Peptides against a protein of PDB entry 5VZU. Designs and how they scored, part 207

Target 1, 271 residues: chain A of PDB entry 5VZU
Amino acid sequence: GRTLEDIFHEHMQELILMKFIYTSQYDNCLTYRRIYLPPSRPDDLIKPGLFKGTYGSHGLEIVMLSFHGRRARGTKITGDPNIPAGQQTVEIDLRHRIQLPDLENQRNFNELSRIVLEVRERVRQEQQEGGHEAGEGRGRQGPRESQPSPAQPRAEAPSKGPDGTPGEDGGEPGDAVAAAEQPAQCGQGQPFVLPVGVSSRNEDYPRTCRMCFYGTGLIAGHGFTSPERTPGVFILFDEDRFGFVWLELKSFSLYSRVQATFRNADAPSPQ

## One batch from the design tools (peptide; made by RFdiffusion4, then SolubleMPNN)

Design b2_p28_1_s3 (from b2_p28_1, 8 letters changed)
Fold by OpenDDE base, seed 5:
Structure b2_p28_1_s3 (fold): chain B 271 residues (1-271), chain A 28 residues (1-28)
Amino acid sequence: as target 1 above (271 residues)
Amino acid sequence: MPDTQFLQDFLQSILDSIAETGEIPDLK
């Protein structure tokens, strides 16, 4: 019978071959696109930029982290046999913070799964509610054929006078725009450990995290077949490191900032 | 067929070279 080692070896050979085919195809038809670093905004969770990471058996990947209001995105700069370059490998919902349990319960994969799936259902409910409001608004503009009712020239009724009654501008107390609670920079990182049965290629991951958020990762078969979004956890360790737990894959990817300064990598100012 | 081990070793050598030099070898 095939051993688990034989299956793993065959799978690794297939991935290597696919990676070789993809890289060899580049030599003949490389369309080089200039990559611009996203501009930093004051409200960005960390400085946007390039991060290097490891994704399962694919090895080294480069991801651009960018912020888009209440969302963060990891965009693949390097493609792999499953996910081509330019795809959003991770999407993070910065509205949906994940609270990790204590260190003992963090080792329990089922507890992490429960927490993530509860947040997933909330996100799904919010999407359904927002979809209903958008759906009802479009239905009622049937084409009113506004037949041009003829312009009856009804007369100049006279200029009634200036009675300037001072309307008491009862200043309704402006609704105190609930100051969006700046995510409390709880400066002390929470102790962090991967759940039992979550694999990491890099065992040297940070043992403390600042905060976690719900996110989704893109997964696909070889050649970008059957692409789907799988639930996960974005883990912010520090200014230069984040992780992603792929819940269904039971895998962890660690991403570290590329420290290289690129000259002229800034996006041109929007004119 | 090139031995899959040879291909693995070759690809690893490229990865190691990239890691050391920061340059993708021009495999012309």
Scores: peptide ipSAE 0.006, ipTM 0.365, DockQ to the pose 0.088
Fold by OpenDDE base, seed 2:
Structure b2_p28_1_s3 (fold): chain B 271 residues (1-271), chain A 28 residues (1-28)
Amino acid sequence: as target 1 above (271 residues)
Amino acid sequence: MPDTQFLQDFLQSILDSIAETGEIPDLK
């Protein structure tokens, strides 16, 4: 029987071969596109820019992180044998924060899976409801001919009387001490650990995270075959580091800011 | 595992070249 190690070696050999074939094919037709850094906005979760990361079996990749209102996007700057450059490798929904459990329960992959799938279902419901409101609004412009239906008279229904019985029952207002959800102090990171069975190429990931969000990652076969979006978790560690947990792949990608100061990499100001 | 260091160094060289020239280097 093929061992998991044999399957891994075969997959790595195929990946290396595909990477070599694609790289060698590009030698004859390199299309250069200038990459502009997205302008930073005050409302951006972190400064947008270039990040280097480990993408599963593909190795090191470069992604551009950008913010688009309540969505963030990771765009591939480097292509791989599966996903070409310019594709949106990750899409993050900044409306759907994920609250990680305690450190003990974070080790349970099934618990993380439950939390992510519950958020995915909410996102699906919101998309269905928003689709219904947009559909119903167009149908009602039928020309309602204004037939002037006549003014039927206002019948004065009578003033029934006063009976005032004062029943006392002084039910104690149970102080529902609304446990003030202590506003998770935006500055205190929570302990972070990967679930058991999530593969990381970088064992030296941050053990504290600031916040997490629901997201989707793009996966494909070699040559961008059968591209699909899988559920995941965007983990913000700090201003210069984020991760993505690929739920279905049981993998983790760590991304670190590229600290290089590019001269003239700013987008030309819209004149 | 193939030495990811070579790929890291290669990608860093691309980044350094982009930082210096403002152009994505021609991978010759």
Scores: peptide ipSAE 0.005, ipTM 0.373, DockQ to the pose 0.295
Fold by OpenDDE base, seed 3:
Structure b2_p28_1_s3 (fold): chain B 271 residues (1-271), chain A 28 residues (1-28)
Amino acid sequence: as target 1 above (271 residues)
Amino acid sequence: MPDTQFLQDFLQSILDSIAETGEIPDLK
């Protein structure tokens, strides 16, 4: 039987060989693509940009975080043997906030799993309902042949009917109790801990989070084989740090903003 | 010549990864 160590050595040798092949292929034909930073919008959860992550066995990962209405995306700038550059490594649904339990219950992986899977089911239901509305609207534009049927002039009459009386009833203006907008609790950071059995490369992850959202992560075998999206949790720590919990992989990735200023990184204005 | 330094840096990044996690990343 292969030992876990044998499987590990074989896998690491394959990863090394694949990166070596990819890098050696660059010596033969480098396609350079200029990367532009996404424009920042006032409604963006944090400033978009480049983030440095530590993910799986792949070492240094660079992702670009961008916002697209109620969705955020992490796009790989660096490829790895599993997922090439330009792929969307994470997709975050900003409509579906995850509420983490208290710090004691956050250690329970099954509790986090339950919360995430309940949100995943809601997202699936919303996608099914929205698919039905889009389908029904297209069917009815059968070409109504406008038959030109003629102009008959019917004139009829003016009936005047009468004067009914002025009843005064002074209905008191019911006080519209302004539903006190519960002050959006200015997001006091919640204590954060990874569940037991979630692997983290960064033991020094932030112990306080601002917000969490449902998301999906892209996973694949070597050479981008059998790519699939798995459920996860996007964790916003601060303006410069976010994490992603890969639920099925029981892993955590920490991403930190690249502080480098890039000259001319802005997208050219469409002329 | 394939830049042996890149291979070394990559190998080192894997070794550092293993040293930090103590776990074989699950192959998903």
Scores: peptide ipSAE 0.016, ipTM 0.403, DockQ to the pose 0.046; fails the geometry check
Fold by OpenDDE base, seed 4:
Structure b2_p28_1_s3 (fold): chain B 271 residues (1-271), chain A 28 residues (1-28)
Amino acid sequence: as target 1 above (271 residues)
Amino acid sequence: MPDTQFLQDFLQSILDSIAETGEIPDLK
């Protein structure tokens, strides 16, 4: 009988062959789209840009990370057999921080699953509540047929007058105790480990992380069939590295910044 | 896991070539 390893090797060979066929077919139909780097904003969690990473079974991919207020987005620059280029592979909700447990409890997949699913439920509730408020406001502007009452021309009246008294009220400057902004201690990264049973393509991942957030990842069958969003954890390691834990797939993808400086890759100023 | 290191190294070589030349290599 085929071992699970044989099936996995056959599937990976098929994915590599498909990726090769896609890249080689793109050689015949290269729709060159200019990629613009997103402009950096002061409120961005890290500098936006290109990242190289391993996406599940698809191998090395290029993803554009961009920030959109309280959301971050990973957009596929490279397509794969399942998800074409230009799709949003990950969406991160920067409103919903994931607090990882201690290092011992981080090894427990069920604990991570519990935490992520609790946040997913909060996000669903917030979406339902926000959907309800948007629905009620549109109803009641019935057309008031306000008849055109006529143009009465009322008059000029003119005149006066002067006076100038300069009240000096010397309000005391209340001592605004400048709450010393404690220098944002570049938060000492917490110890990080993947849960037992989460597969990583590379065991050489950062063992400390700065922040974690709730996110969703896009999954699909070959040819972009039955696309769905699955829950996960975005893990910020540093300025140049992030990860995504695919909860349902029990997999981890590591992304590292492409250090290449692209001349003239700046987005045109919004006209 | 299947050794995808060759594919990683290949794709890295493309990225490095793009970084150095500013041109997307013709992957013929």
Scores: peptide ipSAE 0.008, ipTM 0.392, DockQ to the pose 0.187

Design b2_p28_1_s4 (from b2_p28_1, 12 letters changed)
Fold by OpenDDE base, seed 4:
Structure b2_p28_1_s4 (fold): chain B 271 residues (1-271), chain A 28 residues (1-28)
Amino acid sequence: as target 1 above (271 residues)
Amino acid sequence: MPDTKFEQEFLQSILESIQETGQVPDLK
């Protein structure tokens, strides 16, 4: 009888074959798109660029990490049978930091799930509130009937009046103690462990993280069917490594910077 | 991870099918 392992192995072979067909089907019709590396900005959490992830049956994935104000985006450079190249595999909300518990409580998946779902509800509330403010502002442009401009009569320029002395009242400028923006403490790395029941393809992940953020990951069926965004946690390990915990999938993706220097890959300066 | 979802959904579908039918589905 086929074991569950045999079935899984056959399915993995099918996905590898689909990926092979997908990659090879274009051997004769390769549309080359020039990839521009996003310019680095001073406020970027880490240097933007290409990262390699190895997760699931699709093996090696290349993702471009870029920063867009309070959002970070992982864009697929390599497509797979589920999600084509150019899609945003992850979207990170840099406004919503995830505070991981102590190392003992990090092993509890339900605790991580609670924390992430609470942040997800806050993000939904903020989106609803911001949607109402944008909606109410558009409603009041009723058609201003173009009332005809009546002729402005040329009323004359009357005169002179005098001297009033400037009283010197030297109101002391109260020292607005500029709340020193504590330089965003490059968060001291905290011990990191995956929750029990979160699958990692490799147990070789960093055991210390710098900071975590709420994010969403894109998931889809084969052929990009029923694409949806699922909640997750972006884990910044260091300048060259980040992870994504897929909450609903109970899975972890590790991404490492591609150290290759690309000549002429800089984005053209915005004219 | 679209593949991990698909793998999980596929494995779950197989597990459910095995539980319901008592048979390993013939993955055609």
Scores: peptide ipSAE 0.023, ipTM 0.486, DockQ to the pose 0.021
Fold by OpenDDE base, seed 5:
Structure b2_p28_1_s4 (fold): chain B 271 residues (1-271), chain A 28 residues (1-28)
Amino acid sequence: as target 1 above (271 residues)
Amino acid sequence: MPDTKFEQEFLQSILESIQETGQVPDLK
């Protein structure tokens, strides 16, 4: 039969060849796009910017983390044979916090899977409900036949000017103090461990996390074939580190902030 | 098509297995 070594060698040759094709396409068709760092907002979960992924076989992966209201996005700055540069490798739903269990139960992959899949179903339900409201509103523009309703005459309704003094009903606008949901206190980071059977290329992942959110990761075959969004967990460790657990792949990816200050990398202020 | 991440983790696990055992697992 084919040995695992034969399959490994064949697959590594394909990956190397694809990487070579991608890198060689760079030499011939280099469209240089200037990358701008996203502007930081006060409501951003952490400072947006460039993060380095620890994806061993692809080498250096750079992802831009950006915030878009209640969503965060990881955009690939470096492409790979599967997912080209500019794709959103991860999308994080900051509305859907994942509550990790205690450290003992965190080792149970099935428990993490249950928690994530329950959140996924809620997100799907919310999307279906919101989709129905948008769909029903467009259907009823049947062609209003513009029946030319006849020009009913301009009855000169008389100018009665009664000086009705507007009563100053000073309805105090009840300060609906929208309880600004206090940004969930940067509580003491909870103990964190990967579930058994989740592969990590870096064992030196942080053993405490600040918070976790539901997210989806982009997966694809070689050449960006059959791209799909798979469920996962975004794990915020600190200001400079986050992870993503790919649930279906049983894999973990650690991302660390690129500390390099790029002069003039700020987006031009929208004039 | 398997996600290259899965393939790579699979391949990495194979490499680690080969390195640890000195034996290439036969895909039966």
Scores: peptide ipSAE 0.026, ipTM 0.508, DockQ to the pose 0.024
Fold by OpenDDE base, seed 1:
Structure b2_p28_1_s4 (fold): chain B 271 residues (1-271), chain A 28 residues (1-28)
Amino acid sequence: as target 1 above (271 residues)
Amino acid sequence: MPDTKFEQEFLQSILESIQETGQVPDLK
């Protein structure tokens, strides 16, 4: 039977062959793009920057993490045979926190799948509602020729102030104890484990996570064929580490901050 | 990033092996 090592070697050979085909075909078409690090903002979930992924048989993956209001984005700095450099690998919705269950229920892939798919449906509903408000607002600015309708004098209708009697009815204040949803304290890490059947290339992932969010990952065939967004979970471990669970692919990617200092890598100040 | 074809088949092969062995392969 094929060993996992055989499958890995066959896959690596195919990737090397693809890399050879791409490099050899584009030997004269190598476009070098300068990368600028995104500016840090006080409200950023973590410092933006470059992260090294240990995802895929592709070897070295570099992703730039950036924050865009209530969205985070992972952008490929390294391309692969499926997804070229400069594509958005992951899009994270920071409005939609994923609440992981207890450690026992975290082992259940179907439970994680349920939670993620419920959030996906909420995101879809919000997009439909926001699309209707934006559509109705643009249609009615036909230039109504402001015919100056003559200022008919506002008749001073007299404010008669009649003496409404003091009905005493002493209705008991029902104590609606509004259960104050305690703002989920962002600070305490929770125990973390991958669901059974989620593949991780590295078993040495953090066993405690700080926060999780709904997101989508980009997948494509070789040569960027049939690109689609699949649901997933962004997992913040700490300031320097995050993960992404690819739900449909049952895979986990770990990303670690590149600690290298880059000279002159700051974005030009917006003029 | 997973290829919808080859990477998916590869990941499926890994998943099948995990199911058979109960171990996540150390893809060194």
Scores: peptide ipSAE 0.020, ipTM 0.446, DockQ to the pose 0.025
Fold by OpenDDE base, seed 3:
Structure b2_p28_1_s4 (fold): chain B 271 residues (1-271), chain A 28 residues (1-28)
Amino acid sequence: as target 1 above (271 residues)
Amino acid sequence: MPDTKFEQEFLQSILESIQETGQVPDLK
């Protein structure tokens, strides 16, 4: 039969050939677009900007991280054979925090999968409920038919029912002081390890994370065929590093901030 | 066509399995 090594060599040759064709086509038709850095906002989880992914056989990936209210977006600055430049590679829902278990249970892929799929179902329910409220509001512009004149007041009768006594029992409403959920101490990084069977091309990932969120990643075949969004986990390590766990793919991507200072990279102020 | 990303990650998982076990898994 074909060995796994034969399949790998054939696939690597195809990827190299595709990368060569794409690179050679770009050499003839380089459309340069100026990329503006997104403005930083006080409520941004980290400073927005360019991040470098070291992902696999594709080599260097550059992603723009930007914040859009309670959503974060990773936009491809570099294209690959699957996903062209300008596509949204990751979408993060900052409303749906993922709580990682202890370090021992983090090794269990099935536990991470359970947690992510439960959050995915909540996101789906919230989208269905919000879709229903938007639909009902448009229907009630029924025509103002002219209501005809008010017919007369029939006077029916006065039945007297009786005197029930004024029992005073002043039950003090116990102020159920809603225990303000102490804001989970944002300060101490949690020990972090990838689940067993999640591929990491870099063993040198941070072993401590600050926060995790539910997200979706874009996947596609060669030439952007059959694009779909798969569930995943956005992992914030620090101000300059984040990861994404691709749940269905069982892979991990590490992204590090590009430290280059770009002069005049700010978006032009809307005149 | 298999998702090339899925195919790459599958192939990588196989390579990692080969590196860890020293055995090429028989693709049945």
Scores: peptide ipSAE 0.024, ipTM 0.503, DockQ to the pose 0.023

Design b2_p28_2_s1 (from b2_p28_2, 12 letters changed)
Fold by OpenDDE base, seed 2:
Structure b2_p28_2_s1 (fold): chain B 271 residues (1-271), chain A 28 residues (1-28)
Amino acid sequence: as target 1 above (271 residues)
Amino acid sequence: ELELYEVDEDLEKWFSIKPKLPVPRGPV
């Protein structure tokens, strides 16, 4: 039977061959599209911009990180044989923080998987509940048949008087248990290690992370076949580095800010 | 300087092991 190693080697050969075919086809016809850097917002988790990463056999990837309120997105600037340029390679839900366990339990892939899958199920429930509210609101615009109901005469009901005794209903302020906003431990990063059996191409990943969030990664077969979103973990290391753990792929991608200054890369002001 | 070509060491290793990618003959 084919070994996992044989399958991996075949897949790697196909990826490199496809990458070579695509790059060699560019010698004949290149379409250039201008990309603008996203504007920075005060509420952005880090400065948006270009990040370089290594994603498995694809080699160097350029990803644009952008923020969209409570969501972040990694958009592929470089395409690969599986995922074309312009696709959202990662989507991060900044509402759903992942709490990493202690360093010993972080080595356990099953523990990380449990945590991520529990968050995935919460996200799914919230989407179903919000989908029901949006669905019920549309149904009640039945056609107002304007039946001209005849003008029955308004009987003048008499003005009863103003005895507004102010009932001092001392409504006890129900202790809104302020869901303890876990103080953003803005200071000391948490020790970080990849789970055993998660493949990292770079062993020199940061050993301390600031925060983690639930996210989904886009995977596909060669030629963008059967694209799907898989669960993962966005890991913020610092202002210039983030990672993504692809849970189903058991892989880690490290992304580092592109330090190059681009002239005229700012989005034109909306005229 | 954008070192846009970090040749992934694995790609370099892979190319070093098997230098003959079958060049697809374009349609003649």
Scores: peptide ipSAE 0.011, ipTM 0.457, DockQ to the pose 0.048; fails the geometry check
Fold by OpenDDE base, seed 3:
Structure b2_p28_2_s1 (fold): chain B 271 residues (1-271), chain A 28 residues (1-28)
Amino acid sequence: as target 1 above (271 residues)
Amino acid sequence: ELELYEVDEDLEKWFSIKPKLPVPRGPV
């Protein structure tokens, strides 16, 4: 029988060969596409830009992080054998924060899975409800048959009747002190650990996170076969680092900001 | 230096989830 080592060796040879074919076949017909960095906005969760991803044996990957209102997007700048360049590797819903449990319960994959799947179900319900409101509004433009209803006469405006009675009752509006929900102190990082059985290429991931959000990751077979969106967790560590937990894959990808300054990488201002 | 990419266990996970398309052998 093939050993696990034989399977790994064959997969590595296939991956190296695929990378070689991609890099070598491009020599004959390279289409260069200029990439512009996304503009930074004051409401962006972190500065948008290029991040170096760790995707295991797939090697060095570059992802562009951009913000689109209440959504964030990771776009592959480098392709791999499964997901080509220009695809959205991750899509993050900034409306749906994930609350991680305490550090002891974070080790339980089933607890993280429960939390993520509950949020996924809320997102699905909100999409169904918003689809119904958009559907019902279009139906009622029945053709207004322009029946020329005749000019009924101007009935006169009857008079200003006067009367005056005064009743005082000064019911004091009880100051319902709306307990201002203290904006959850966004400042203290939560202790972070990967669940048991989630694989990470690098054990040196940040052990403290700022915020987590629901997201979806793109997965596919070789040659971009049967692409699908799987549930996951976007983890913001700091201004320069984020992670993504691929829930169904039980894997974690770490992304670190590319510190290189690119000259003339800004999109031309729309004149 | 060609950094030899370490064999990551994540490969098998990525391969197991979706059927391998046979790499189109370019016209040999």
Scores: peptide ipSAE 0.017, ipTM 0.520, DockQ to the pose 0.065
Fold by OpenDDE base, seed 4:
Structure b2_p28_2_s1 (fold): chain B 271 residues (1-271), chain A 28 residues (1-28)
Amino acid sequence: as target 1 above (271 residues)
Amino acid sequence: ELELYEVDEDLEKWFSIKPKLPVPRGPV
């Protein structure tokens, strides 16, 4: 019978062939859309831009990282047989930091799984609570009884009344010492290792991370069939590198900044 | 130049990487 390895090899060859066909078909009618780089904001966790991603099964991909308040998004610039270009490969909730255990316990996939699933449940609860507040506010459209349009009465003009004195009440300026949020010191990164049984395409990943956040990754079958979001961990290594642990897939994707400078790639200022 | 070289190394690595796990739904 075909081994699992044979099925994998055949599937990988098919994916390679598909990618080769798509990349070699420069002579086919490709519709090009100009992509603009996201504008950088002061509150962005790192500079937004293009990142080269390495996925376990799909190989090399280009993802655009952008920040949207307390959310980050990875948008596919390259498509694959499962997920077309323009889809959001990863959505990161910057409100939900993942605390990694010590280096010994980081090797335990079940411990990481527990931590991520606990955060997933909190995110789900917060979404349900916020959905209830938005639902109750719409119910009180009581019937506007159409009371009739009573008439126009007139213009009367009058009078001047007088002087009232300026009371000096000298309210003391309470020095609200705005606690200057000390710029989060670029804290010494914590030691990082992938859990045992998480597949990495490249074993040469950063062994120190700055921060981790809860996120979701998009997965689908061929032709974008049955798309769903799966839980994962966004790992910020540095200004130019991040990773994503796909929890259900037991896989790790490393993303490295594209260092190329693009002329005229800035988004037009919203006029 | 360096970016093209990194792409080529990643492509060579791509062809040499045995897929380790049937992801029944490929990661993105």
Scores: peptide ipSAE 0.036, ipTM 0.516, DockQ to the pose 0.130; fails the geometry check
Fold by OpenDDE base, seed 1:
Parts: sequence; structure tokens; C-alpha cells
Structure b2_p28_2_s1 (fold): chain B 271 residues (1-271), chain A 28 residues (1-28)
Amino acid sequence: as target 1 above (271 residues)
Amino acid sequence: ELELYEVDEDLEKWFSIKPKLPVPRGPV
């Protein structure tokens, strides 16, 4: 029978052949596109920029991380056989924090899956509710002919009515102890481990994370066939490292900041 | 320069790292 090694070798040969066909068909015609670094904002979760991603079988990728209000995006700078350059490989919802369980329960893939799928359902509901409000608002622009109803001046007087009765009843203010929602301690790193059965390319990933968010990753077949968004977890490790857990793929991608200083990479000021 | 060199080393590591499973739709 084919070994896992044989299947891997065949898949790698296919990927190499696809890269070869791609490079050969274009007669090595490299189209250079200028990339601008996104401007940093004070409210950005981390400094935006280029990150080197390590995916499973597909190799090294460069992703641009950018912030767009309550969303973050990873945009592919390098393409692969499945997803071309310029696609949003990951989209992170910064409204939907993922709370990881303790380290023992983090090893349980089904627990992570439950947490992520519950957040996905909330996101879906919010999108449906917001879609209804936007739909109803367009219907009522019937031209209300504003007939100018005449300004009748009725002046009538401020009658004084008097009476003063003083009823005392001193109902005790029940101290509703508002359970202070402890501000989720945003700053202390949590111990982090990948769930059992999630493949990492390297076991050398940060064992402490700052915070996690719900996100979606783009997946496709070869040649960008049947592209779809799958649920996942964005994991912020530190200022220079983040990860993405691809839930359906049971895989983890680690991204590390590109430390190169690019001259003249700033976006031109909008004129 | 250094980062391009890291890219090349990571590409070499890429060819050396046997992915345990062909992911039919890679994390791409």
C-alpha cells in the first residue's frame, strides 16, 4: 500500500510540477507590483506589516497584516498553487475574542471546536440582524409631499394648579451590587498548547499567548478552485508573532514579523 | 539581505519538512 511518505512525495512532486509549469508558462516574466505598508494606528492590536508565514506542505508565505477598525486582515503577498497573491488568507474579527480554556482542556480539539463554532453562530446571527435593518430602511422613501400645514398660533395659558401633598414613603434603596464584570485581564499571557491532532509544521511555537480572536481562513483547491472561508482562531503571541488555527483543516500556521526596513514603503498620503 | 536568506533557509527547511498529511485544501 502507499505509505504516508509516498503520498507526501507524490503531493510534493505535484506542487513542484505546478510551480514549474507556472514559472515556465510565463517565460519567467516577473510582474513587479509596488506594495505599500499599511499606516500604523494607535488602536492597532500590534504594528501592521509583513509577516513570514509557515504553512504545512505549501511552504513559506509572506502575509501583510493590516487593521480595519474591528477587523484585521492577512493578505497574501506571495501566492501558492491554491490561493493567489492579493487574496485575504485570514480575516480576524476583533469583536469576538476566543477565551481559551486551561492547558489541559486546550489539548482537546473538540473543546476548541465547540468554542469556535459557538462564536461562528453568534457572528452569523449578528450579520442576519444587521442585514434586516439595512433592508427595511430603503423601503420608506415614498415621497411624502410635505404639505406645509399652517402654523396655527394657539397661545393658551399656563394654568397654575396647586396641590402639594407630601407623601413620605422612604422605600429603602436595595443595593443591587452590580457584579463588576472583571475586565478580562488583557495583558497577562496565557499558557498555550495546540490541541491534539492539530498539525504544526514546527513544534517550536510560542507556549504563551496574549489573546485569541475568532477568524476565518480562505481555503481553495489548486488553481483557486472552489474558494471558501473556514472558521479558525487567530492567536496573538506577541508584537512580532501570531498564529492561525485552521479548524476544519486541523492545522496551525505561525507568522513571524519580517524585520526588514523597507525604504519608501509608506502609502502615499491620500491627496 | 538577511531576511531573504532566512526565506531561502525556510524554503530549504520547507523541502525538508515532510508534511504529515497532504492537506487537500492546504492552509493557504
Scores: peptide ipSAE 0.029, ipTM 0.511, DockQ to the pose 0.155; fails the geometry check

